Peptides against a protein of PDB entry 2YKT. Designs and how they scored, part 226

Target 1, 231 residues: chain A of PDB entry 2YKT
Amino acid sequence: SRSEEMHRLTENVYKTIMEQFNPSLRNFIAMGKNYEKALAGVTYAAKGYFDALVKMGELASESQGSKELGDVLFQMAEVHRQIQNQLEEMLKSFHNELLTQLEQKVELDSRYLSAALKKYQTEQRSKGDALDKCQAELKKLRKKSQGSKNPQKYSDKELQYIDAISNKQGELENYVSDGYKTALTEERRRFCFLVEKQCAVAKNSAAYHSKGKELLAQKLPLWQQACADPS

## One batch from the design tools (peptide; made by RFdiffusion4, then SolubleMPNN)

Design b2_p29_3_s2 (from b2_p29_3, 11 letters changed)
Fold by OpenDDE base, seed 3:
Structure b2_p29_3_s2 (fold): chain B 231 residues (1-231), chain A 29 residues (1-29)
Amino acid sequence: as target 1 above (231 residues)
Amino acid sequence: SSIEEEVKRIANEVLSEEEAELYLKLLFS
């Protein structure tokens, strides 16, 4: 029936969220944590490289003929420090605004969705069983009426069952239809939550990339001319 | 909202008070 098909669709939405979306989201969070750890490793490795560059700048500053190049090397290291500070802010946002909130939500969501689906199934079954019972009683009444010498005795009861069946059928269809809309809304809400949290990360990532581009674009011409200028 | 209240009712059946509050905050705030 239409209601049975809609019921199957509703259950499939909840099943897809619980068995496909949520496990995939947990994997996404795990991959995010790995990515965060790797970026922290990059930051550490970069510090070692630019600390070594500072040492080269110190040697230039102590030389007789290369003192000005010491300042250039220090500026290169300082620009990198500023870029790394911006990366750390991005990573903080990545952890706090994406990973933590997704992890909190997915854990609670699994428990909630199980209860929500169970409630829906229980109520759907209750309405279906009530409808089936009324249909069965009408069938029994019709059999009694057909075997009776006075079938008109059952006419009013037959009409009452027909009306009750019509009402219960309508209620079941509406409930299942609303259930399907609710399930789709729940699915959409979860994707929207992911998108919104990813947007917060993207804003901070944009700031990181912009700052790096700005600083390097400003200083690179100065650094490129340093060896052409007399000492 | 009616939807928020229904979610709250179901959440309170399976979550602690603190967990339910956090869950509602994440979903509706």
Scores: peptide ipSAE 0.361, ipTM 0.878, DockQ to the pose 0.707
Fold by OpenDDE base, seed 1:
Structure b2_p29_3_s2 (fold): chain B 231 residues (1-231), chain A 29 residues (1-29)
Amino acid sequence: as target 1 above (231 residues)
Amino acid sequence: SSIEEEVKRIANEVLSEEEAELYLKLLFS
């Protein structure tokens, strides 16, 4: 029936969230943590590289003929430090604004969605059983009426069951319909949450990239001229 | 919203008060 199909669809939405989306989201979080760790590793490795660059700058500053290049090398390292600060800010946001919140949510979602689905199933079944019972009673009544010498005795009860069946059918259909809409809304909300959190990360990532670009664009021409036009 | 209230009701049945508060914040903030 229409209601049965819609019921199946409703259950499938919840099941898809619990059995497909949430596990996939947990994996996404795990991959995010790995990515964060890798970026932290890059940060550490880069620090070593640019610390070594500073050492080269120190040597230049101590030289007789290359002192001005020491300042250039120090500036290069300083720009890196500033870029690194932006990266650390981005990573902090990545961790706190996306990964942690998703982790918290997905854990709670498992418990919530199970309860929500069970509640829906219980109520749907209750309404369905009530409808089935009423239909069965009508059938019994009709059989009794057919075997009776006075069928008119059952006419009022028959009408009552017909009305009850109609009402219960309508209630069931409405309940399942609303349940389906709710389930779809819940599914969409979870995707939207992910999108919104990812957008926040993207903004911070953009800031990181922009700052790096700006700093390098400002300084790179100066550095390029350092050898050609010694100060 | 009606949905938020329903979520709250269900959440409070299966989550601690703190967890439910966090969950609602995450979903509806």
Scores: peptide ipSAE 0.367, ipTM 0.881, DockQ to the pose 0.787
Fold by OpenDDE base, seed 4:
Structure b2_p29_3_s2 (fold): chain B 231 residues (1-231), chain A 29 residues (1-29)
Amino acid sequence: as target 1 above (231 residues)
Amino acid sequence: SSIEEEVKRIANEVLSEEEAELYLKLLFS
């Protein structure tokens, strides 16, 4: 029936979220944590490299003929520090606004969706059983009327059952239809949440890239000229 | 909204008060 098909579709949406989306989201979070860890590792390794560059700048500053190159090397290290600060801010956002919130949500969501599906199934079954009961009573009444000498005695009751069946059928169809719309809305909300959180990360990432580009564009011409300038 | 209220009712059946509050915030904020 139409209601049975819609019921199956509704259950399939919930099952898809629970069995496909949520596990995939957990994997996405895990991959995000791996990426965060790798970037933290890059930051640490870069610090060592640019600390060593600072040491070279110190040596230049102590020299008689290369003092100005010391300032250049310090500027190179300082620009790196500023770029790393922007990266750290991006990583904080990535952790706090994307990973943490997704992790919290997916954990709670598994419990919620199970309950939501169960509630829907219970209510759908209850409405279905009530309809089936009414249909069975009508069938019994009709059988009794056919065996009676006075079938007209049952006509009013028959009409009442027909009306009740029609009403219950409509209520079941509406409930299942609304259930399907709700399930689709729940699915969409979860994708939208992911998109919105990823957009926030993208904005912060753009700020990191922009700041790095600006700093390097400002200083690189000066650094390139440093060796050509007389001491 | 009626949807938020329904989600709240279901959430409160399976989550702690604190968890339900967090969940609602994440879904509807």
Scores: peptide ipSAE 0.369, ipTM 0.880, DockQ to the pose 0.748
Fold by OpenDDE base, seed 2:
Structure b2_p29_3_s2 (fold): chain B 231 residues (1-231), chain A 29 residues (1-29)
Amino acid sequence: as target 1 above (231 residues)
Amino acid sequence: SSIEEEVKRIANEVLSEEEAELYLKLLFS
């Protein structure tokens, strides 16, 4: 029936969220944590590299013929420091606004969705059983009427059961239809949550990249000329 | 909304009060 098909579709939406989406989201979070760890490692390794560059700048500053190149090397290290500060802020946001919130939500969501599906199934079954009972009673009444010497005695009661069946069928169809719409809304909400959190990360990432581009664009021409103008 | 109230009712059946509050904040914020 139409109601049975829509019921199966509703259950499949919940099962898809629980068995496909949530496990995939857990994997996404795990990959995000790995990415965060790698970026933290890059930040640490970069510090060592640019600290060594500062040492080269110190040596240039102490030389007789390369003093001005010391300032260039220090500026290169300072621009890197500013870029790294922006990266650290982006990583904090990535951790606190994306990973932590997704991890909290997916854990609680598993428990919620199981209960929501069970509630839907219980109420759907209850309405279905009530309809089936009413249909069975009508069938019994019709059998009694066919065997009776006065079938008209059962006519009013037959009409009452027909009306009750029609109403219960309509209620079941509406309940299942609303259940399906609700399930699709729940699925969409979870994708929207992911998109919104990823948008926040993207904004912070854009700020990091913009700041780095601005700093390098300002200084790079000066650094490129430093060796052409010997003191 | 009626949907938010229904989510709250179900959440309170399976989550602690603190967990339910956090979950609702995450879903509807």
Scores: peptide ipSAE 0.369, ipTM 0.882, DockQ to the pose 0.817

Design b2_p29_3_s3 (from b2_p29_3, 13 letters changed)
Fold by OpenDDE base, seed 3:
Structure b2_p29_3_s3 (fold): chain B 231 residues (1-231), chain A 29 residues (1-29)
Amino acid sequence: as target 1 above (231 residues)
Amino acid sequence: SSIEKEVEEIAKSVLSEEEAEKYLKLRFS
């Protein structure tokens, strides 16, 4: 029936969230944690490289003929420090605005969805069983009426069951239809939450990239000229 | 809202009070 098909569709939405979306989201969080760890590793490795560059700048500053190049090397290291500070802010956002919130939500949401689906199934079954009962009673009544010498005695009850069946059928169809809309909304909301949290990360990532581009664009011409200038 | 109340009721049925509060905050705040 139409209601049975809509019911199957509704259950399939919940099943997709529980069996596909939530596990995939858990994996996404795990991959995010790995990515965060790798970026922290990059930051550490970069610090070592630019600390070594500072040491080269110190040697230039101590030289007789290359003192000005010491300042250039120090500036290169300082620009990198500023870029790394911006990266740390991005990573903080990545952890706090995306990973932590998703992790907290996905665990609680799994338990919630199971209960929500069970509630829907229980109510759907209750309405279906009530409809089936009324249909069965009408069928029994009609059999009694056909065997009776006075069929008119059952006419009013037959009308009452017909009305009850019509009402219960309508209620079931509406409930299942609303259930399907609710399930689709629940699915969409979860994707929207992911998108919104990813947008927050993207904003901070954009700031990181912009700052790096700005600083390097400003200083690079100066650094490129340093070796052409007399000592 | 009616929807928020229903979600809260379902959440409280399977979560502790603290967990339900956290879940509702993440979902509606």
Scores: peptide ipSAE 0.424, ipTM 0.907, DockQ to the pose 0.713
Fold by OpenDDE base, seed 4:
Structure b2_p29_3_s3 (fold): chain B 231 residues (1-231), chain A 29 residues (1-29)
Amino acid sequence: as target 1 above (231 residues)
Amino acid sequence: SSIEKEVEEIAKSVLSEEEAEKYLKLRFS
């Protein structure tokens, strides 16, 4: 029946969210944590490199003929420090605004969806069973009426069952239809949440990239000319 | 998939064409 088909589709939506979306989201979170770890590794390695650059700047500053190049090397390291600070801010946001929130949400959402599906299934079954019962009673009544010497005795009761079946059929169809719309909305909400959180990450990433570009664009011409100046 | 077709059919029965497309895109993109 149309109701049974829509019921199956509704269940399939919930199953897809529970069995496909949520596991995929958990994997996404895991990949995000791996990415965060890798960027933290880059941060650490970069610190070592630019700390070594600072040491070279110290040596230049101690020299008689290369003192001004010491300042250039220090500026290079300082610009890197500022860029790195922006990266760290982005990573904090990535962790706190995306990964942590998604991790907390996906765990709770799994429980929520299980309960939501069970509630829907229970109510759908209840309405279906009530309909089936009325249909069975009508069939029983009709069989009894056909064997009776006075069929008119059952006419009013037959009409009552017909009306009850019609009403229960309509209620079941409406419930399943609403259930389907609800399931779709639930799925959309989850994707929208992912998009919104990813937009926040994108904004923070843009700030990191912009700051780095600005700092390097300002200083790079000065650094490129440093060796052309006589000591 | 069979599931995708079923979802599409039902989506189109209860949603506008635009809403169904958006839904399908979100779900199966």
Scores: peptide ipSAE 0.208, ipTM 0.760, DockQ to the pose 0.035; fails the geometry check
Fold by OpenDDE base, seed 2:
Formats: sequence, C-alpha cells, structure tokens
Structure b2_p29_3_s3 (fold): chain B 231 residues (1-231), chain A 29 residues (1-29)
Amino acid sequence: as target 1 above (231 residues)
Amino acid sequence: SSIEKEVEEIAKSVLSEEEAEKYLKLRFS
C-alpha cells in the first residue's frame, strides 16, 4: 500500500543515517585528527628548519662581505614565524570548532536517532494495529449480517465502521507522511551542520592563506634583489 | 518550538540530564 511504501522509505532514511552517515562521520573525524597531528608535526619540523636558517643569517651578519644578506635571512625566518602563528590559530579552530563538536555530537546523536526511530515505529504500529482491528470488526459484522434474517439491523453499525476505517486510514497516511518529512529533515540537518562547521574552518583557513600571501608578496621582491646589490 | 520540545523529550529518554543539555546545545545553538 501507499502507507506501507512510505513507511519503508521512512525507516530507510533513519537506517541510512545510523548505518552509513554516522560511521562515515566518525571516519571523517578520525581523518581530521590525523590531519591535525600531521600539521602539528609540520609546524614543529618547520621551526627546526627556520631556526637553522636564522643560524645561517647570524653567520652572514658576522661575515665581512655578506652582512646585508643576514638581514634578508632573518626577514625570511620572521615571515615564516608570522605564517606559523596564523597556522596555529587555524589549527585551534579546526580542533575546537569542528573536530571536538562533531565527536561529541555524533556519539549522542546515535543514541537519539535510535530512540527517534523506535518512537516512530511504535506509533506507526499502534495506528496500523488499530486500523487492522477496525477492518477485522467490519468483516465480522458483514459475516453476521449475511447470515441474519434482518440485515438492516447492522446497517448503521456498518456505516460507523466504514467511517472509522476511513478516518484511521487517513490518520495513518498523514502520520507516515509527516514521519517521512521529519526523517528527511533530520538527514538534511546533519549535512547542513557539517557544511556550516566546514565553512567556519574554510574562513579561518582563508585568513591563514591570505596573511601568508600578503607577507610573501611584500617581501619576496626585496629578497630576490638582495644578491644583485652587493655591499 | 514544538519540534524542539519533541527533540528534547526524545533526548531525555535516552541521555542523562547533562548529556541531553549538551546535545540540545550542539543541535540548536
């Protein structure tokens, strides 16, 4: 029936969220934690590299013929420091605003969705059983009427059951229809939440990239000219 | 809203009070 088909669709939406979306989201969080760890590792390794560059700048500053190149090397290291500071701020946001919130939500949401599905199933079954009972009573009444010497005795009661069945059928169809809309809204909301959190990360990432681009664009022409202008 | 109340009721049925509060904050804030 139409209501049975829509019921199956509703259950499939909840099952898709619970069995496909939530596990995939947990994997996404795990991959995010790996990415965060790798970026933290890059930051640490980069510090060692640019500290070594500073040492080369110190040697240039102590030389007789390359003193001005010391300042260039120090500026390169300083620009890196500023870029790394922006990266660290982005990583804090990535951890606190995306990963932590998603991890906390997905665990609680799994329990919530199980209860929401069970509530829907229980109420759907209750309405279905009430309809089936009413249909069964009408069938029994019709059998009694067919065997009766006075079928007109049951006419008013038959009409009452027909009306009750029609009303219960309509209520069941509406309930299942609303359940399906609710399930689709629950699914969409979860994707929207992910998109919104990823947008916040993207804004912070854009700020990091913009700052780096600005600093390098300002200084790179000066650094490129440094060897052409011997002291 | 009516929807928020229904979500709260379902959440409280399976979560502790603290967990439910946290879940509702994450979902509606």
Scores: peptide ipSAE 0.431, ipTM 0.910, DockQ to the pose 0.733
Fold by OpenDDE base, seed 5:
Structure b2_p29_3_s3 (fold): chain B 231 residues (1-231), chain A 29 residues (1-29)
Amino acid sequence: as target 1 above (231 residues)
Amino acid sequence: SSIEKEVEEIAKSVLSEEEAEKYLKLRFS
């Protein structure tokens, strides 16, 4: 029936969220944590490299012929430090605003969805059973009427059952239709949430890249000229 | 909204009060 098909579609949406989306989201979070860890590793390695660059700057500053190049090397390291600070801020946001929130949500959402599906299934079944009961009673009444010497005695009851069946059928169809719309909305909302959170990450990433570009653009011409100037 | 109330009712049926509050905040914030 139309109602049975719509019911199946509704259940399939919930199953898709629970069995496909949520596991995939958990994997996404895990991959995000791995990415965060790798970026933290890059941060640490970069610190070592630029700390070593500072040491080269110190040596230049102690020299008689290359003192001004010491300042250049220090500036290079300082710009890196500032870029790195922006990266660390981005990583904190990535962790606290994306990964943590998604992790908390996916766990609670799994429990919620199970309950939501069960509630829907219980109510759908209840309405279906009530319809089936009325249909069965109508069939019994018709059998009694066919065997009766006075069929008119059952006519009013037959009409009542027909009306009840029609109403219950309509109610069931509306319920499963609304259930399907609700399920699709639930699915869409979860994707939208992911998109919105990823947009926040993208904004933070853009800020990091912009700051780095700005700092380097300001200093790079000066650094490029440092060796052309006679000491 | 009617939807928010229904979500809250379902959430409270399977989550603690604290968990439900957290879930609702994450969902509707």
Scores: peptide ipSAE 0.436, ipTM 0.912, DockQ to the pose 0.766

Design b2_p29_3_s4 (from b2_p29_3, 11 letters changed)
Fold by OpenDDE base, seed 3:
Structure b2_p29_3_s4 (fold): chain B 231 residues (1-231), chain A 29 residues (1-29)
Amino acid sequence: as target 1 above (231 residues)
Amino acid sequence: SSIEEKVKEIAESVLSEEEAKKYLELYFS
């Protein structure tokens, strides 16, 4: 029936969220944690490199003929420090605004969705069983009427069952239809949540890249000229 | 909203009070 098909579609949406989306989201979170760890590793390695650059700047400052190049090397290291500070802020956002929130949600969401599906199934079955019962009673009544010497005695009851069946069928169809819309909304909401959290991360990442571009664009011409000016 | 109440009811049926509160905050954020 139309209601049975819609019921199967509804259950399939919940199953897709529970069996496909949520496991994939757990994997996404795990990959995100790995990415965060790698970026932290890059930050640490970069610090070592630019600390070594500062040491080269110190040596230049101690030289007789290259003192001004010491300042250039220090500026290069300082610009990097500022870029790294912005990266650290981006990483904090990545952790706190994306990974932590997704992890908390996905853990609780499995329990929620199981309960939501069970509630839907229970109520759908209850409405279906009530309809089936009413149909069965009508069938019994019709058999009794056909065997009776006074069929008219059952006419009012037959009409009542027909009306009850029509109403219960309509209620079941509406309930299953609403259930399907609800399930699709639940699915969409989860994707929207992911998109919104990724947008926040993207915004912070854009700020990191913009700051780096700005600082380097400002200083690079000066650094490029430093060797052309004899002391 | 009718939806919020339904979500809350289901959440509270399977989650602790603290978990349900946290879930609802994340759900409606």
Scores: peptide ipSAE 0.439, ipTM 0.915, DockQ to the pose 0.849
Fold by OpenDDE base, seed 2:
Structure b2_p29_3_s4 (fold): chain B 231 residues (1-231), chain A 29 residues (1-29)
Amino acid sequence: as target 1 above (231 residues)
Amino acid sequence: SSIEEKVKEIAESVLSEEEAKKYLELYFS
């Protein structure tokens, strides 16, 4: 029936969230933690590289013929430090605003969705069973009427069961239809939450990249000219 | 809203009070 098909679709939406979306989201969080760890590793390795660059700048500053190049090397290291500070801020946001919130939500969401599905299934079955009982009673009444010497005695009661069946069928169809809309809304809400949190990360990342671009664009022409200037 | 009340009822049925509060905050954020 139409109601049975819609019921199957509703259950499939909940099952897709629980069995496909949530496991995939847990994997996404795990990959995010790996990415965070790698970026933290890059930060640490970069510090060593630019500390070594500062040492080269110190040597230039102590030389007679390359003293001005010391300042250039120090500026290169300082610009990197500023860019790295912006990266660390972005990583904190990435951890606190995306990964932690998603991890907390996905754990609680599994329990919530199981309860939501069970509530829907219980109420759907209750309405279905009530309809089936009315249909069975109508069938019994019709059998009694056909075997009776006075079939007209059962006419009013037959009409009452027909009306009750029609009403219960309509209520079941509406309930299942609303259940399907609710399930689709639950699915969409989870994707929207992911998109919104990823947008926040993207904004922070854009700020990091913009700051780096601005600093390098300002200084790079000066650094490129430094070796052309006679000492 | 009617939706918020339904979500709250389901959440409170399977979560502790603290977990339900946190879940609702994350759900409607």
Scores: peptide ipSAE 0.446, ipTM 0.917, DockQ to the pose 0.829
Fold by OpenDDE base, seed 1:
Parts: C-alpha cells; structure tokens; sequence
Structure b2_p29_3_s4 (fold): chain B 231 residues (1-231), chain A 29 residues (1-29)
C-alpha cells in the first residue's frame, strides 16, 4: 500500500542515518583527528627549520659584510612565527568547533535516533494494528450478516466499521507521511550541521591563509631588495 | 517549538539529563 511504502521509506531514512551517515561521520572525525595531528607535526618540524634559520641570521649579524641580511633572516623567521600562530588558532577551532562537537553529537545521536525510530515504529504499528482489527471485525460482521435471516440488523454496525476503517486509514497515512517528513528533516539537519561547522572551519582557514599572504606580501619585496642592494 | 519539544522528549527518554541538555544544545545550535 501507499502507507506501507512510505513507512518503508521512513525506516530507510533512519537506517541510512544510523548505519551509513553516523559511521561515516565517525570516520570523518577520525580522519580529522589524524589531519590535526599531522598539522601539529608540520608545526613542530617547521619550528625546527625556522629556528635553524634564526641561527643563520645570527651568523649573518656577526659577519662583517652581511649584518643587514641577519635582520632579513630574523624577519623571515618572525613572519613564520606569526603564520604559525594563525595556524594554531585555526587548529584549536578545528578541534573545538568541529571535531569535539561532532564527536559528542554523533555518540548521543545514535541513541536518540534509535529511540526516535522505535517511537515511530511503535506508533505506526499501533495504528496499523488498530486498522487491521477494524477490517477483521468488518469481515466477521459481513460473514454473520450473510448467514443471518435478518441482514438489516447488522447494517448500522457495518457502516460504523466502514467509517472507522476510513478514519484509521487516513490517520495512518497522515502519521506515516509526517513521519517521513520528520525523518527527512532529521537527515537534512545532520548534513546542515556538518556543513555549518565546516563553514566555520573554512572561515578560520581563510583567515590563516589571508594572514600568511598579507605578511609575506608585505615583507617579500623588502627581502628581495636586501639581496639586490649590497649595503 | 513543537519540534523542539518532541526532540527533547525523545532525547530525555534515552539520555541522562546532562546528556540530553548537551544533545539539545548541539541539535539546535
């Protein structure tokens, strides 16, 4: 029936969230944690590289003919430090605003969705069983009427069951329809939540990239000039 | 909203009070 098909669709939405989306989201979180760890590793490795660059700047500053290049090398290291600070801020946001929140939500969401699906299934079944009961009683009544010498005695009761069946069918269809809309809304909300959190991360990432670009754009011409103009 | 109440009811049925509060915060954030 239409209601049965829509019921199946509703259950499939919940099952897709529980069995596909949530596990995939857990994997996404795990991959995010790996990415964060790798970026932290890059940060550490970069620190060593730019600390070594500072040492080269110190040597230049101690030289007789390259003192000004020491300042350039220090500026290069300082720009890196500032870029790194922006990266660390981005990583904190990435961890706190995306990964932690998603992790907390996905764990609780599994329990919630199971309960939501169970509630829907229980109420759907209850309405279905009530409909089936009325249909069965109508069939019994019709059999009694056919075997009776006075079929007219059952006419009013037959009409009552027909009306009850119609009403219960309508209620079931409406309930399942609303259930399907609810399930789709639940699915959409989860994707929207992910998108919104990823947008926040993207904004922070953009800030990191912009700051790096600005700092380098400001200083790079000066550093290039220092190499061209032997003072 | 009617939706918020329904979500709250379901959440509270399977989550602790603290968990439900956190879940609702995340759900409607």
Amino acid sequence: as target 1 above (231 residues)
Amino acid sequence: SSIEEKVKEIAESVLSEEEAKKYLELYFS
Scores: peptide ipSAE 0.448, ipTM 0.918, DockQ to the pose 0.786
Fold by OpenDDE base, seed 4:
Structure b2_p29_3_s4 (fold): chain B 231 residues (1-231), chain A 29 residues (1-29)
Amino acid sequence: as target 1 above (231 residues)
Amino acid sequence: SSIEEKVKEIAESVLSEEEAKKYLELYFS
């Protein structure tokens, strides 16, 4: 029946979220944590490199003929520090706004979806059983009427059962339809949440790249000229 | 039918046009 097919579709939506989406989301979070760790490692390694650059700047500043190049090397290290600070802010956002929130949700979501599916299944079955019972009673009534000398005695009851069956069928169909809508809405909401959180990360990433570009664009011409100016 | 319209609306709101069409075909098959 249409209601049975829509019921299967509804169950399949819940199953798809539980068995495909949620495991894939857990993998996504794991890959995100791995990426975060790698970027943190890059930040640490970069600190060592630019600390060594500062040391070269100190040596230049101590020289009589290269003092101005010391300032250039210090500026290079400072610009890097500012870029790294922006990266750290982006990583904090990445962790707190995306990974942590997704991790918290995915843990609770499995339980929620299981409960939602069970509730739907229980109520759907209850409505189906009530319909089946009413249909069975109508069949019994019709059999009794056929064996009676006065079949007109049962006509009003037959009409009542027909109306009750029609109403119960409509209620079942509506319930399953609403169930399907709810399931699809739940699925869409999960994808939308992922998209929205990824958009926030993208904005923070854009800010990191913009700040780095601005700082380097401002200073790089000055650094390039430093060796051309005889002191 | 009212159900067909609701299912279509629901399907089109969340699925691609092709996916929605396929679901509708399966539902009304």
Scores: peptide ipSAE 0.141, ipTM 0.737, DockQ to the pose 0.029

